# Designs tried in a protein design run: peptides against a protein of PDB entry 4AID. Part 211

Target 1, 242 residues: chain A of PDB entry 4AID
Amino acid sequence: FDIKRKTIEWGGKTLVLETGRIARQADGAVLATMGETVVLATAVFAKSQKPGQDFFPLTVNYQEKTFAAGKIPGGFFKREGRPSEKETLVSRLIDRPIRPLFVKGFKNEVQVVVTVLQHDLENDPDILGMVAASAALCLSGAPFMGPIGAARVGWVDGAYVLNPTLDEMKESKMDLVVAGTADAVMMVESEIQELSEEIVLGGVNFAHQQMQAVIDAIIDLAEHAAKEPFAFEPEDTDAIKA

## One batch from the design tools (peptide; made by RFdiffusion4, then SolubleMPNN)

Design b2_p29_3_s3
Fold by OpenDDE base, seed 4:
Structure b2_p29_3_s3 (fold): chain B 242 residues (1-242), chain A 29 residues (1-29)
Amino acid sequence: as target 1 above (242 residues)
Amino acid sequence: MPFDREAIFKRAREIIEEQRRRREEEERE
């Protein structure tokens, strides 16, 4: 098996990005691990546009399957069915920052699937899922102008905390999720308790700084493991409507 | 008060650009 792996220390935790072991049928596939939380991201894209396709058909599906829930205390067997509120929310958190990074005029179907394989009850799979989805897209050959990084920022005892544990989050006055490229913030989602705008903006900046190590790790993985870029030439007609 | 999301994004970009500029200035000294 041609397995490629990148390992970094990130916020005092080991982040591992691995490709080539599983999901080889996908265009891109990344197994991401932080602590004992494990996610699989897969990216698949159509090699042609559907006739009459007028919008970019990107779908993002984050899922916490029942086999991962066996480690969650009080986790009832999720029946196969409608996505949970969490799964719907995290799917949107992944979709929002990646959607604008596809090459304009690309209207081939793209499907990103993030599956939680294991949860350690300390490291939330949402941030890990965002990172894994970014990496899977960068490996896929799709016309994606990533990578994105992602980070959660807490505010505990008057300091910023990178990717707080679920227990540290109970003491946090901020739940700030940021996603961005090397150059730009693409997404901010925030739940804040009685903090100043200055502290929140400082948290966005802190997140953007801390995600650079993840962006660099995805680039390094892609340099070694990415597929050949899909030859996509936008038709001149889509350039005229900007 | 709910923070103005657009103001947060604008100010976050300004901070990032300012910090990038400062780093590029420090690397030239």
Scores: peptide ipSAE 0.057, ipTM 0.591, DockQ to the pose 0.050
Fold by OpenDDE base, seed 3:
Structure b2_p29_3_s3 (fold): chain B 242 residues (1-242), chain A 29 residues (1-29)
Amino acid sequence: as target 1 above (242 residues)
Amino acid sequence: MPFDREAIFKRAREIIEEQRRRREEEERE
């Protein structure tokens, strides 16, 4: 198996990004691990546009389907059912920052699937899912102008905390999720108690600084493991107006 | 007051750009 792996220390935790063992039928596939939380991201894109396709058909599906009987509270096989509220929210958190990074005029179907394989009850799989989805897209050859990084920032005992545990988040006055490229903040989602605007803006800056190590890790993985870029030329929409 | 998310995004970008510029200035000195 040609397994490519990147490992970094990130917020006092080991982040592992791995490709080449799983989902060879996908255009891109990444197994991401932080602590004992494990997610699989897969990216697949159509090699042609459907006749009459007028919008960009991106679908992002985050799912907490446990194959690991024993480490998730409530360990029941979720029957084929509607996404939970959490699964719907996290799917949107992943979609929002990646959607604007596709090359304009690309209207081939793109499907990103993030599956939680294991949960340690300390590290939330949402941030890990965002990172894994970014990495899977960068490996796929799709016309995606990533990577994105992502980070959660807490405010505990008067300090910023990178990717607080679920227990630390109970004491946090801030739940700030940020996603961005090396150069830009693409998404902020925030639940904030009585904090100053200065602390919140400082949290966004802190998140963007801390996600650079993740962006660099995805780039390094992609340099070694990415497929050849899909040959896509945007239709010159200006040539049709002449 | 509900935080104006668009204002936060704008100001966050300004801060990031200012911090980048300062780092690039400090690396040249």
Scores: peptide ipSAE 0.032, ipTM 0.473, DockQ to the pose 0.050
Fold by OpenDDE base, seed 2:
Structure b2_p29_3_s3 (fold): chain B 242 residues (1-242), chain A 29 residues (1-29)
Amino acid sequence: as target 1 above (242 residues)
Amino acid sequence: MPFDREAIFKRAREIIEEQRRRREEEERE
């Protein structure tokens, strides 16, 4: 088994990105751990476009299928067959920042699946799922112009807090989720209680600075474990307008 | 007022680009 692992300290927690142990049938697969929260991200893409495909067929599916007998707070027995509101929201949080980073004209089917394997009740799997999905895409050989990083920012006692625990979030005046590349912010979602725009914009900047360590960790993992890039030439759609 | 998401994204990109430029200037001194 050729297992590659990157470990960093991030916001006072250990982040581990691992590939090569599980889901080897995927184009990219990453087991990501933060604290005791564990997610598996898989990326699969078709090697050809379907006839008549006119849009980019990206699907993102986040699933909280914990194999652990731990009560997720608010985890009623989901009837088999429909994503919860949380799973639907987190699937969109992952989709939004990655969708614009695919090479223009790529219309092969892409499926990203993020599965929560373990939850520590401190670290939310959403941020970890975003990081893992980014890493899995970077390893896949798909024409993806990532990585993205992601971070949650809280505001506790007049300071920014990187990836606050679920308990620290009860005292936070801000729930700010940011995703971006090394050079750009791609997504911001925010729930804010009575904070100035300056504090919120400072939180976006703080998130973007703090996610660089994650971006660098994904790059280092990809240098050691990425597949060869899929040979894709975008159709010169500008030649049809001359 | 609903927080203008487009204004946030614009200003966040401007902040990041300014911070990048400052780091590149500090590395040249």
Scores: peptide ipSAE 0.032, ipTM 0.566, DockQ to the pose 0.050
Fold by OpenDDE base, seed 5:
Structure b2_p29_3_s3 (fold): chain B 242 residues (1-242), chain A 29 residues (1-29)
Amino acid sequence: as target 1 above (242 residues)
Amino acid sequence: MPFDREAIFKRAREIIEEQRRRREEEERE
């Protein structure tokens, strides 16, 4: 197996991004690990547009499978068939920052699937899933203008905490999830308990600074393992409005 | 309280652009 791996220290934890072991049938596939939480992200895109396709058909699906649920609190028998509220929310959390980064006019079907393989009960798979999805897209050859990074920021004892554990989050006055590129903030989702706008903005800045190491790690992985870019010529839509 | 998301994004972008300019200035010295 031609396995490529990038390892960084990130927020006092080891982040590992790996490709080439599993899901080789995907356009991009990344196994991401932080602590003992493990996710698989796969990116697949159609090589042609459907006739009459008028919108960009991106689907993001985050899944916490029942075999990982032996470690997930509340993992009672997920009847096969409907995403949980968490799976729906995290799917949207991944979708929001990546959707605007596709080349304008690209309307081929894109499917991103993030599967939680293991959960350590400390590191939430959502941030790891965002990072893995970004990496899988960058490896795929799709016309994606990533990478994105992502971070969760807590506010504990008057300080910012990068990717707080589930236990640290109980003491946190902030649950701030940020996603962005090297140069832009793409998404902010937040639950805030009586904090100033200055602290929240500082948290967004802190998140954006801290995610650069992840962005650089994805770039380094892509330099060694990305597929050739898909040859996409946007239809000159400006010529039809004259 | 829901904060002004648009104001946060605007200010976050301003901060990032300022930091980028500072890095580009430090690389030229």
Scores: peptide ipSAE 0.031, ipTM 0.510, DockQ to the pose 0.050

Design b2_p29_4_s1 (from b2_p29_4, 12 letters changed)
Fold by OpenDDE base, seed 3:
Formats: structure tokens, sequence, C-alpha cells
Structure b2_p29_4_s1 (fold): chain B 242 residues (1-242), chain A 29 residues (1-29)
């Protein structure tokens, strides 16, 4: 197996991005690890558009499998066949920043699947899942103008904390999830207590700065392991308005 | 009150999201 791996220190934790070991049938596949939390992201895209396809058919599915549920709070009641509220929310958190980064006019079916394989009870698999999904898309050859990075920011004892643990989050006055490219913030979701606009904006900027190391790690992995770019010619939509 | 603190927090979040969305729109244009 040709295994490619990138390892960085990120917020005092080791982030590992690995490809080539598993899910080789996907267009892109990344095993991401932070602490003892482990996720598998896969990206698959159709090589042709369906007849009459009028919208971009992107599907993002985040899943916490039952074998990881022995450590996941509330994981015991996964009813077969429907995503949990958490899985639905995290699927949207991954979808929102990536959807606008596909080349305009691309209407081939794209499926991103993020599977939680292990949870350490310290590192939330949502941020790791966002990073892994970005990396899997960059490896796939799909016309995706990524990578994106992602970060969670807490506000604990009057300071920003990058990717706070579940225990640190209990004392945090902010749960701020940010995703972006190297150049721009693409998504912000937050729950805050009474904080100033300055502190919250500073948290967005802190997140965007801290995710650059992740973006660079995805680029480095893609340079060594990406598939050839899928040849896609965008339809000249400007020629029909003339 | 706790309700007034929540309302102020929601107003701050709204302003932050509006700024981020504007920057995002400018980047995607």
Amino acid sequence: as target 1 above (242 residues)
Amino acid sequence: SAAERKERAEEVLKKVKEKVEKEREEYLA
C-alpha cells in the first residue's frame, strides 16, 4: 500500500492525516486522527451529469457508528436508518463551507461520507470530520476549490482556547465553530454567553489564523497523494445571455 | 435579566454573522 501521512502539532495536540490504507475504492479517502479520536472521510463523485440535472447534487453524511458509541455519550440509541440530531447538524456544518467552493456549473453527483471510528471523549469528531472531508475532496480530483480548514474556539478564563476539550467547554463562555479557506472565512456557527462583539470577532480571527496550519497540511498531503484533476469544462453561461 | 443577557448575545452573534457573510460574498464574487 502506498500510504501517505502528514502530521502536525495543532493546539497542543497531534493531528494526523493519512491516505492509501483504507477505502481505496473512493475518489478520495482520508483517515484523520487527533488524540484518540479517529474519523474516516470519503469523497466519491460521478464522472458524468445525469440527464436533466438542474442543481448541484452534493450529499454530506456524517455518521458516528455504533462501535464508537461505547465512548460517545448518547450513542446507545442509534435507531437504524435515520441520522441523529447531532449527525444532521454536523453534516450541515461540513456541507455549508464546501458547497460554494465547487466549480460553477459542476452538476455531477458528489457524496462525502464522514465516519467516526473512535472517540476519546476529549476531542470532538465534528472539527476533525470537517478537516478530513476537506482533505478527502482535495485528494479526489473533483473540481473543488479547497482546501478548507476548521477550528473550534472557546473563551475560558479571559483567553481564546483552540479546540477546547469537552471538559474545558463546560467552563467556556463561547462555542465558536469556524471554517474557511486560506483567504476567507466561509462559515461561522456559535453559541455565546454575554460577550462583546470584539471578543467574538477576535475569536473568528483566531480560528482563521489557527486553521492555516491545517490548510497547509492538507495541501502538502494533496501534493503527494491527490488524483489527477477531473477534466471539467464549465458551461459558458455568459454566452447564453448575449 | 437572564433574558436581556441572552438577547444581547443574540444581537452580537447577528452582527458577527452579517460581517462574515459580507466577506464571504465578496470572496465568492
Scores: peptide ipSAE 0.412, ipTM 0.885, DockQ to the pose 0.866
Fold by OpenDDE base, seed 4:
Structure b2_p29_4_s1 (fold): chain B 242 residues (1-242), chain A 29 residues (1-29)
Amino acid sequence: as target 1 above (242 residues)
Amino acid sequence: SAAERKERAEEVLKKVKEKVEKEREEYLA
């Protein structure tokens, strides 16, 4: 087994990105761990476009499977088959920042699946899932102009907190999720109490700065474990219609 | 009121999202 692993300290926690042990049939697969929360991201892409395909067929599926659901708050009654509200929301959080980073004209099917394997009740698997999905895409050879990083930012006692625990979030005046590339913020979602625009913008900037270490960790993992890039040249006709 | 505080928070979030979206559009162009 050629197992590659990157480990960083991030927000006072150990983040581990691992590839090569499981899901080898995927184009990219990453096991990501923070605390005792564990997610598996897989990326699979078609090697050809379907005849008559006119849109980019990206599917993102975040799932908290029944074996992990017994440890997930509110997961105790998850019936198999229908995504929960959380699973639907997190799938969108992953989709939004990655979708625009595919090469224009690429219309091959892409499927990203994030599976929560373990939850520690402190570290939310959503941020970890975003990071793992980004890493899996970077390893896959798909024409993806990532990586993205992601971070959650809280506002506790007049300070920014990177990836607050579920308990710290009870005292937080902000739940700010940010995703971006090295150069740009690609997505913001937030719930806030009464806060100034300055504090919230400062939170976005703080998140973007703090995610650089994750972006660098994904790049380092990809340099050692990425597949050869899929040979894709957009047809000249698709470049003229944008 | 609680409603007025919620409305102010929503207005702040809207302005932040508009700024981020503008920067995102400029980056993707």
Scores: peptide ipSAE 0.425, ipTM 0.889, DockQ to the pose 0.872
Fold by OpenDDE base, seed 5:
Structure b2_p29_4_s1 (fold): chain B 242 residues (1-242), chain A 29 residues (1-29)
Amino acid sequence: as target 1 above (242 residues)
Amino acid sequence: SAAERKERAEEVLKKVKEKVEKEREEYLA
């Protein structure tokens, strides 16, 4: 197999992005690992638009499968066939920052699937899933203006903590999830306990700074493993006004 | 109160999200 791998140190943990070993039938596929948490992201896109397609048909599906349930808290209670509340939430966390980064007028079906393969109980698969989804899209050849990075920020003992462990999060006054490009923050979700706007904004900036290493890692992986860009020319909306 | 603390937190988050959304719109324009 032509396996491409990028490894970085990120927040005191090893992040690995790998492609070429698994899900080769997808347009893009990335196996991402942080600690012992492992996710598979796949991106698939249609090579044509459906007749009468009026919206951009992006579907994001984050899944924590039952085989990972031995390491996932509450994984034993997953009902077959419906996403959990967590799976629904994380699917939205991935969708929100990536949706606006597709080339305007692109209305081909895009499916992003993130599957948690392993959970270490320290590194949350959500952040890793966001990173993996971004990487899979960048590898796919889809007209995606990524990459995005993502980070979780805690506030522990008066300091920002990048991607706090589940134990550190118990002492954290902030659970801040940020996603962005190299140039802009694209999404913020947070829960906070009696923090100032200054601390929270500082957390957003901290996250955005810390995710640059991930963005750079995705770019480096894409330079070595991306498919040829899909030939998509936006319909000249100006030509329809003539 | 715990309710007042929650309300203040929600207000802070709202302001932060509004700033981020504005920056996002400016970037995508």
Scores: peptide ipSAE 0.414, ipTM 0.886, DockQ to the pose 0.872
Fold by OpenDDE base, seed 1:
Structure b2_p29_4_s1 (fold): chain B 242 residues (1-242), chain A 29 residues (1-29)
Amino acid sequence: as target 1 above (242 residues)
Amino acid sequence: SAAERKERAEEVLKKVKEKVEKEREEYLA
């Protein structure tokens, strides 16, 4: 087994990105760990476009399976068969920043699946899932112009906190999720309590700065473990605006 | 009121999202 691993210290926690052990039939597969929270991201893409495909068919599916739910508070009521509100939300959090980063004109089916394998009750799998999905896409050979990084920012006792624990989040006046590339912020979702625009914008900037180490870690992993890029020539869509 | 605090928070978030979307559009152009 050609197992490749990148490990970084990130927000006072060890982030591990691993490939080559599991899900080897996917185009890209990453096992990501932060604390004792573990997610598997897989990326699969079609090698041809479906006839008559007019839109980019990206599907993102985040799943917190019941076998991981032994530690997840409230896991007892996940009705089998429909994504929870959380799973739907996190699937969108992953989709939004990655969708625009595919090469324009690419309309092959892409499936990203993020599965929570373990939850430590301190580290939320959502941020880890975003990171893992980004890494899996970068390994896949799909025409994806990532990586993206992601971070959660809290506001506790008048300071920014990177990836607050679930307990620290109870004291936080902000739940700010940010995703971006090395160069730009691609997505912001937030819940805030009586904060200024300056504090929230500062939180976005803080998140974007803190995610650079993750972006660099994904790049380093991809340099060692990525598949050959899929040969895709974008159709010259610019030639029709005469 | 709690409603006025919520409304102010939503306005702040809207402005932040508008700035981020502008930056994103400029980056993707």
Scores: peptide ipSAE 0.407, ipTM 0.881, DockQ to the pose 0.873

Design b2_p29_4_s2 (from b2_p29_4, 13 letters changed)
Fold by OpenDDE base, seed 3:
Structure b2_p29_4_s2 (fold): chain B 242 residues (1-242), chain A 29 residues (1-29)
Amino acid sequence: as target 1 above (242 residues)
Amino acid sequence: SAMERKKRAEEVLKKVKEKVEKEREEYLA
C-alpha cells in the first residue's frame, strides 16, 4: 500500500491525516486522527453529468457508526436509516463551506461521506470531520477550490481556547465553529453567552489564524497523494448572451 | 434580565455573521 501521512501539532494535540490504507475505491479518502478520535472521509464524484441535471448535486453525509457510539454519550443503538439531529447538523456544517468552492457549472454528482470510527470523549469528531472532508476532496481530483480548514473556539477564563475538550466546553462562554480557506472565512456558526462583538470577532480571527496550519497540512498531503485533476471545462455562459 | 442578556448575545452574533457573510461574498465574486 502506498500510504501517505501528514502529522502536525495543532492546539497542543497531534493531528494526523493519512491516505492510501482504506477506501481506495473512492476518488479521495482520508483517515484523520486527533487524540483517540478517528474519522474516515471519502469523496466520490461522477465522471459525467446526468441528462437534464439543472443544479449541483452535492451530498454530504456525516455518520457516527454504532460501534463508535459505545463511547459516545447518548450512543444508543442508532436504528439504521435516519440521521440523528447531530449527524444532520454536522453534515450541514461540512456542506456550507465546501459547496461554493466547486467550479461554477460543475453539475456532476458529488458524495462526501464522513464516518466516525472512534471517539475519545475529548476531541469532537465534527471539526475533525470537516478537516477530513476537505482533505478527501483535495485528493479526489474533483474541481474543488479548497482546501478549507476548520476550528472550534471556546472562551474560558477570559482567553480563547482552540478546539476545547468536551469538559472545557462546559465552562466556555462561547462555542464558535469557523471554516475558511487560506484567504477567507467561509462559515461561522456559534452559540454564545453575553460577550462583546470584539471578543466574538477576535474568536473568528483566532480560528482563521489557527486553521492555516491545517490548510498547509492538507496542501502538503495533496502534493504527495492527489489524483490527477478531472478534466472539466465550465460552460462558457457568456457566449449565450451574445 | 436573562432575557435581555440573551437578546444582546443574539444581536452580537447577527452583526458578526453579517460581517463574515459580506467578506465571503466579496471573496466569491
Scores: peptide ipSAE 0.414, ipTM 0.886, DockQ to the pose 0.866
Fold by OpenDDE base, seed 2:
Structure b2_p29_4_s2 (fold): chain B 242 residues (1-242), chain A 29 residues (1-29)
Amino acid sequence: as target 1 above (242 residues)
Amino acid sequence: SAMERKKRAEEVLKKVKEKVEKEREEYLA
């Protein structure tokens, strides 16, 4: 097995991005670990557009499997077959920042699946799932203008905290999830208590600065393990308006 | 009140999201 791995220290935790061991049949596959939380992201894309396809058919599925759910705080018995509210929310958190980064006119089916394999009770799999999905897309050869990074920011004792633990989040006045490219913030979701606009904007900027190390780690992994880019020429949509 | 605190937080978050969306639109144009 040709296993490629990138390891960085990120917010006082070890982030590992690994490819080549699992899901080798996917276009891109990344096993990501932060602390002892583990996710598998897979990206698969169709090599042709369906006849009459008029929209970009991106599907993102975040899944917390029942074997991992025994370590998820508040893991209500998921009835087999329907996503939980959390799975639906996290699937949207992954979808929102990646969807606009596909090359305009690309309408081949794309499926991103993020599966939680382990939870350490400190690191939420959502941030790790966003990072892993980004990495899997960058490895796939799909016409994706990533990578994205992601970060959670807390506000604890008058300071920003990168990717607070579940226990630190109980003391946090902010739950701020940010995703972005190297150059731009692409998504913000937040729950805040009474905080100033300055503190929240500072949190967005802090997140964007701290995620650069993750973006660089994905780029380094892709340089060593990415597939050849899929040959896609966007149809010149300007020629049809003449 | 708790309701007034919630409203102030929602107003701050709205302004932050509007700024981020503008920067995102400028980046994607």
Scores: peptide ipSAE 0.419, ipTM 0.887, DockQ to the pose 0.866
Fold by OpenDDE base, seed 1:
Structure b2_p29_4_s2 (fold): chain B 242 residues (1-242), chain A 29 residues (1-29)
Amino acid sequence: as target 1 above (242 residues)
Amino acid sequence: SAMERKKRAEEVLKKVKEKVEKEREEYLA
C-alpha cells in the first residue's frame, strides 16, 4: 500500500490529505480530513472523446451518505433518491471553480464524486469537499490546471474567522465561500448581513491568502503521488484565428 | 525518459496555463 499523506495546520485545525488507500480504481482519489469530518473525493476521466461531443462533459456530485447524515443536524434519513438541496448546492460550489481550469478543447467525460464519510458537527464538509476534489483532479493526470484552494470566511466579533464552526457561523454576520488558484479568485459565494463592501472585499482577500497553504499542500501531494499526465494536446486555437 | 515526459507535460501545462490566463484576461477585459 503506497499511502501518501500531507498534513498542514489550517485555521487552527489539522487538514490531512491522503491518497493510495481508498478508490485505487479512480484516476485520482483523496481522503481529506479536517477535525473529525472526512470526505472522499474521486476523479475519473475518459481516455477518449465521444464522437460529436460539443461541450465539456464535467459532472460533479457531492453526496452526504446516510451513515454520515445520521449524525448531521437536519440530516433527515434521506432515502437513496434525489440529491438534497445541500448536496445540489455543494456540487455546484465544487463545479464552478473547477470547470474553467480544464484545458480548452478537452471534451472527454470527467466525473468528480465527493462523498462525506464522517461529520464531526463542527466542520462543514463543503470546503473540505472542494479541497479534496481539487486534490483528486491534480492526482488524476487529467488536463486540469489546478489546484484550487477554498475557504469559508465568517465575521464574528468584528474579525474575520477562517472556516468557522457550525456554532461560530450562528454568530457570524458573513458566510463567504471563496475558491481560487494561487494567482486568482475563481468563485465567490456570499450571504452577508449588514456589512460594508470593504469588509466583504477584505474577506475575499483573507480567504485567498488563507487558501495558499492548501494549494501548496495539494501541489506537494501531487508532486509525490500524481499519475503521469494524460497525453492531451490542446487544439491549436491560435491556428483558427489565422 | 520519465524525466523528459514530465518536462514535456510541464511544458504542455505551462502553455495551457498561459492560454487559460490569456483567455481569462480577454474575458475580464
Scores: peptide ipSAE 0.008, ipTM 0.361, DockQ to the pose 0.019
Fold by OpenDDE base, seed 5:
Structure b2_p29_4_s2 (fold): chain B 242 residues (1-242), chain A 29 residues (1-29)
Amino acid sequence: as target 1 above (242 residues)
Amino acid sequence: SAMERKKRAEEVLKKVKEKVEKEREEYLA
C-alpha cells in the first residue's frame, strides 16, 4: 500500500490525515483521526457532464454509521435510510464552504461521503469530517480550488478555545464553527450566549488563523498523494457570443 | 429577559454572518 500520512499537533490534539489504505477506488479518500475520533472522507467525480446538466451536481453525505455506535451516544437508534438531523446539518456544514470553490462551469457529478468510523466522545467528528472532505477533494484531481480548513471555537473563562471537548463545551458561551481557505472565511455557523460582536468576530479570526495549520497539512498531503488534475477547460462562454 | 438575551445574540450572529458573506463574495468575485 502506498500510504501517505500527515500528522500535526492542532489545539493540543494530534490530527492525522492518511490516504492510500482505504477506499482506493474513490478519486480521493482520506482517513482523518483526531484523538480517537476517526472519519473516512471519499470524493468521487464523474469524468463527463450529463447531457442537459444545468446546475453543479455536488452531493455531500455525512454519516455516523451504526458500527461506530458503540462509541457514539444514541448511535444504536440510527435506522438505515434517512439522515439524522445532525447528519443533515453536518452535510450542509461541509457543502457550504466547498461548493463555491469548484471551478466555474464544472457541472460533472461530485459526491463527497464522510463516514464516522469511531468517536472518542471528546472530539466531535463534524470538524474532522470537514477537514477530511477538504483533503479528499484536494487528492481527487477534481477542479476544486481548496483546501478548506475548519475549526470549532469556544469561549470559556473569557478565552477562545480551539476545538473544545464536549465537556469544555458545557462551560462555553460560544459554539462557533468556521470554515475557510488560506485567504478567506467561507462559512460561519454559531450558537452564542450574550457575547459581543467583537468577541464573535475575534472567534472567527481565531478559527481562521488556527485552521491554517490544517490547510498546510492538506497541501503537504496533496503534494505527495494527489492524483493528476482532471483536465477541465471551462466552456469559453465568451467564444459563443462572438 | 432570556428572550431579550436570545434576540441580542441572534442580532450579533446575523451581523457576523453578513460580514463573512460579504468577504466571501468579494473573495469569489
Scores: peptide ipSAE 0.417, ipTM 0.887, DockQ to the pose 0.873

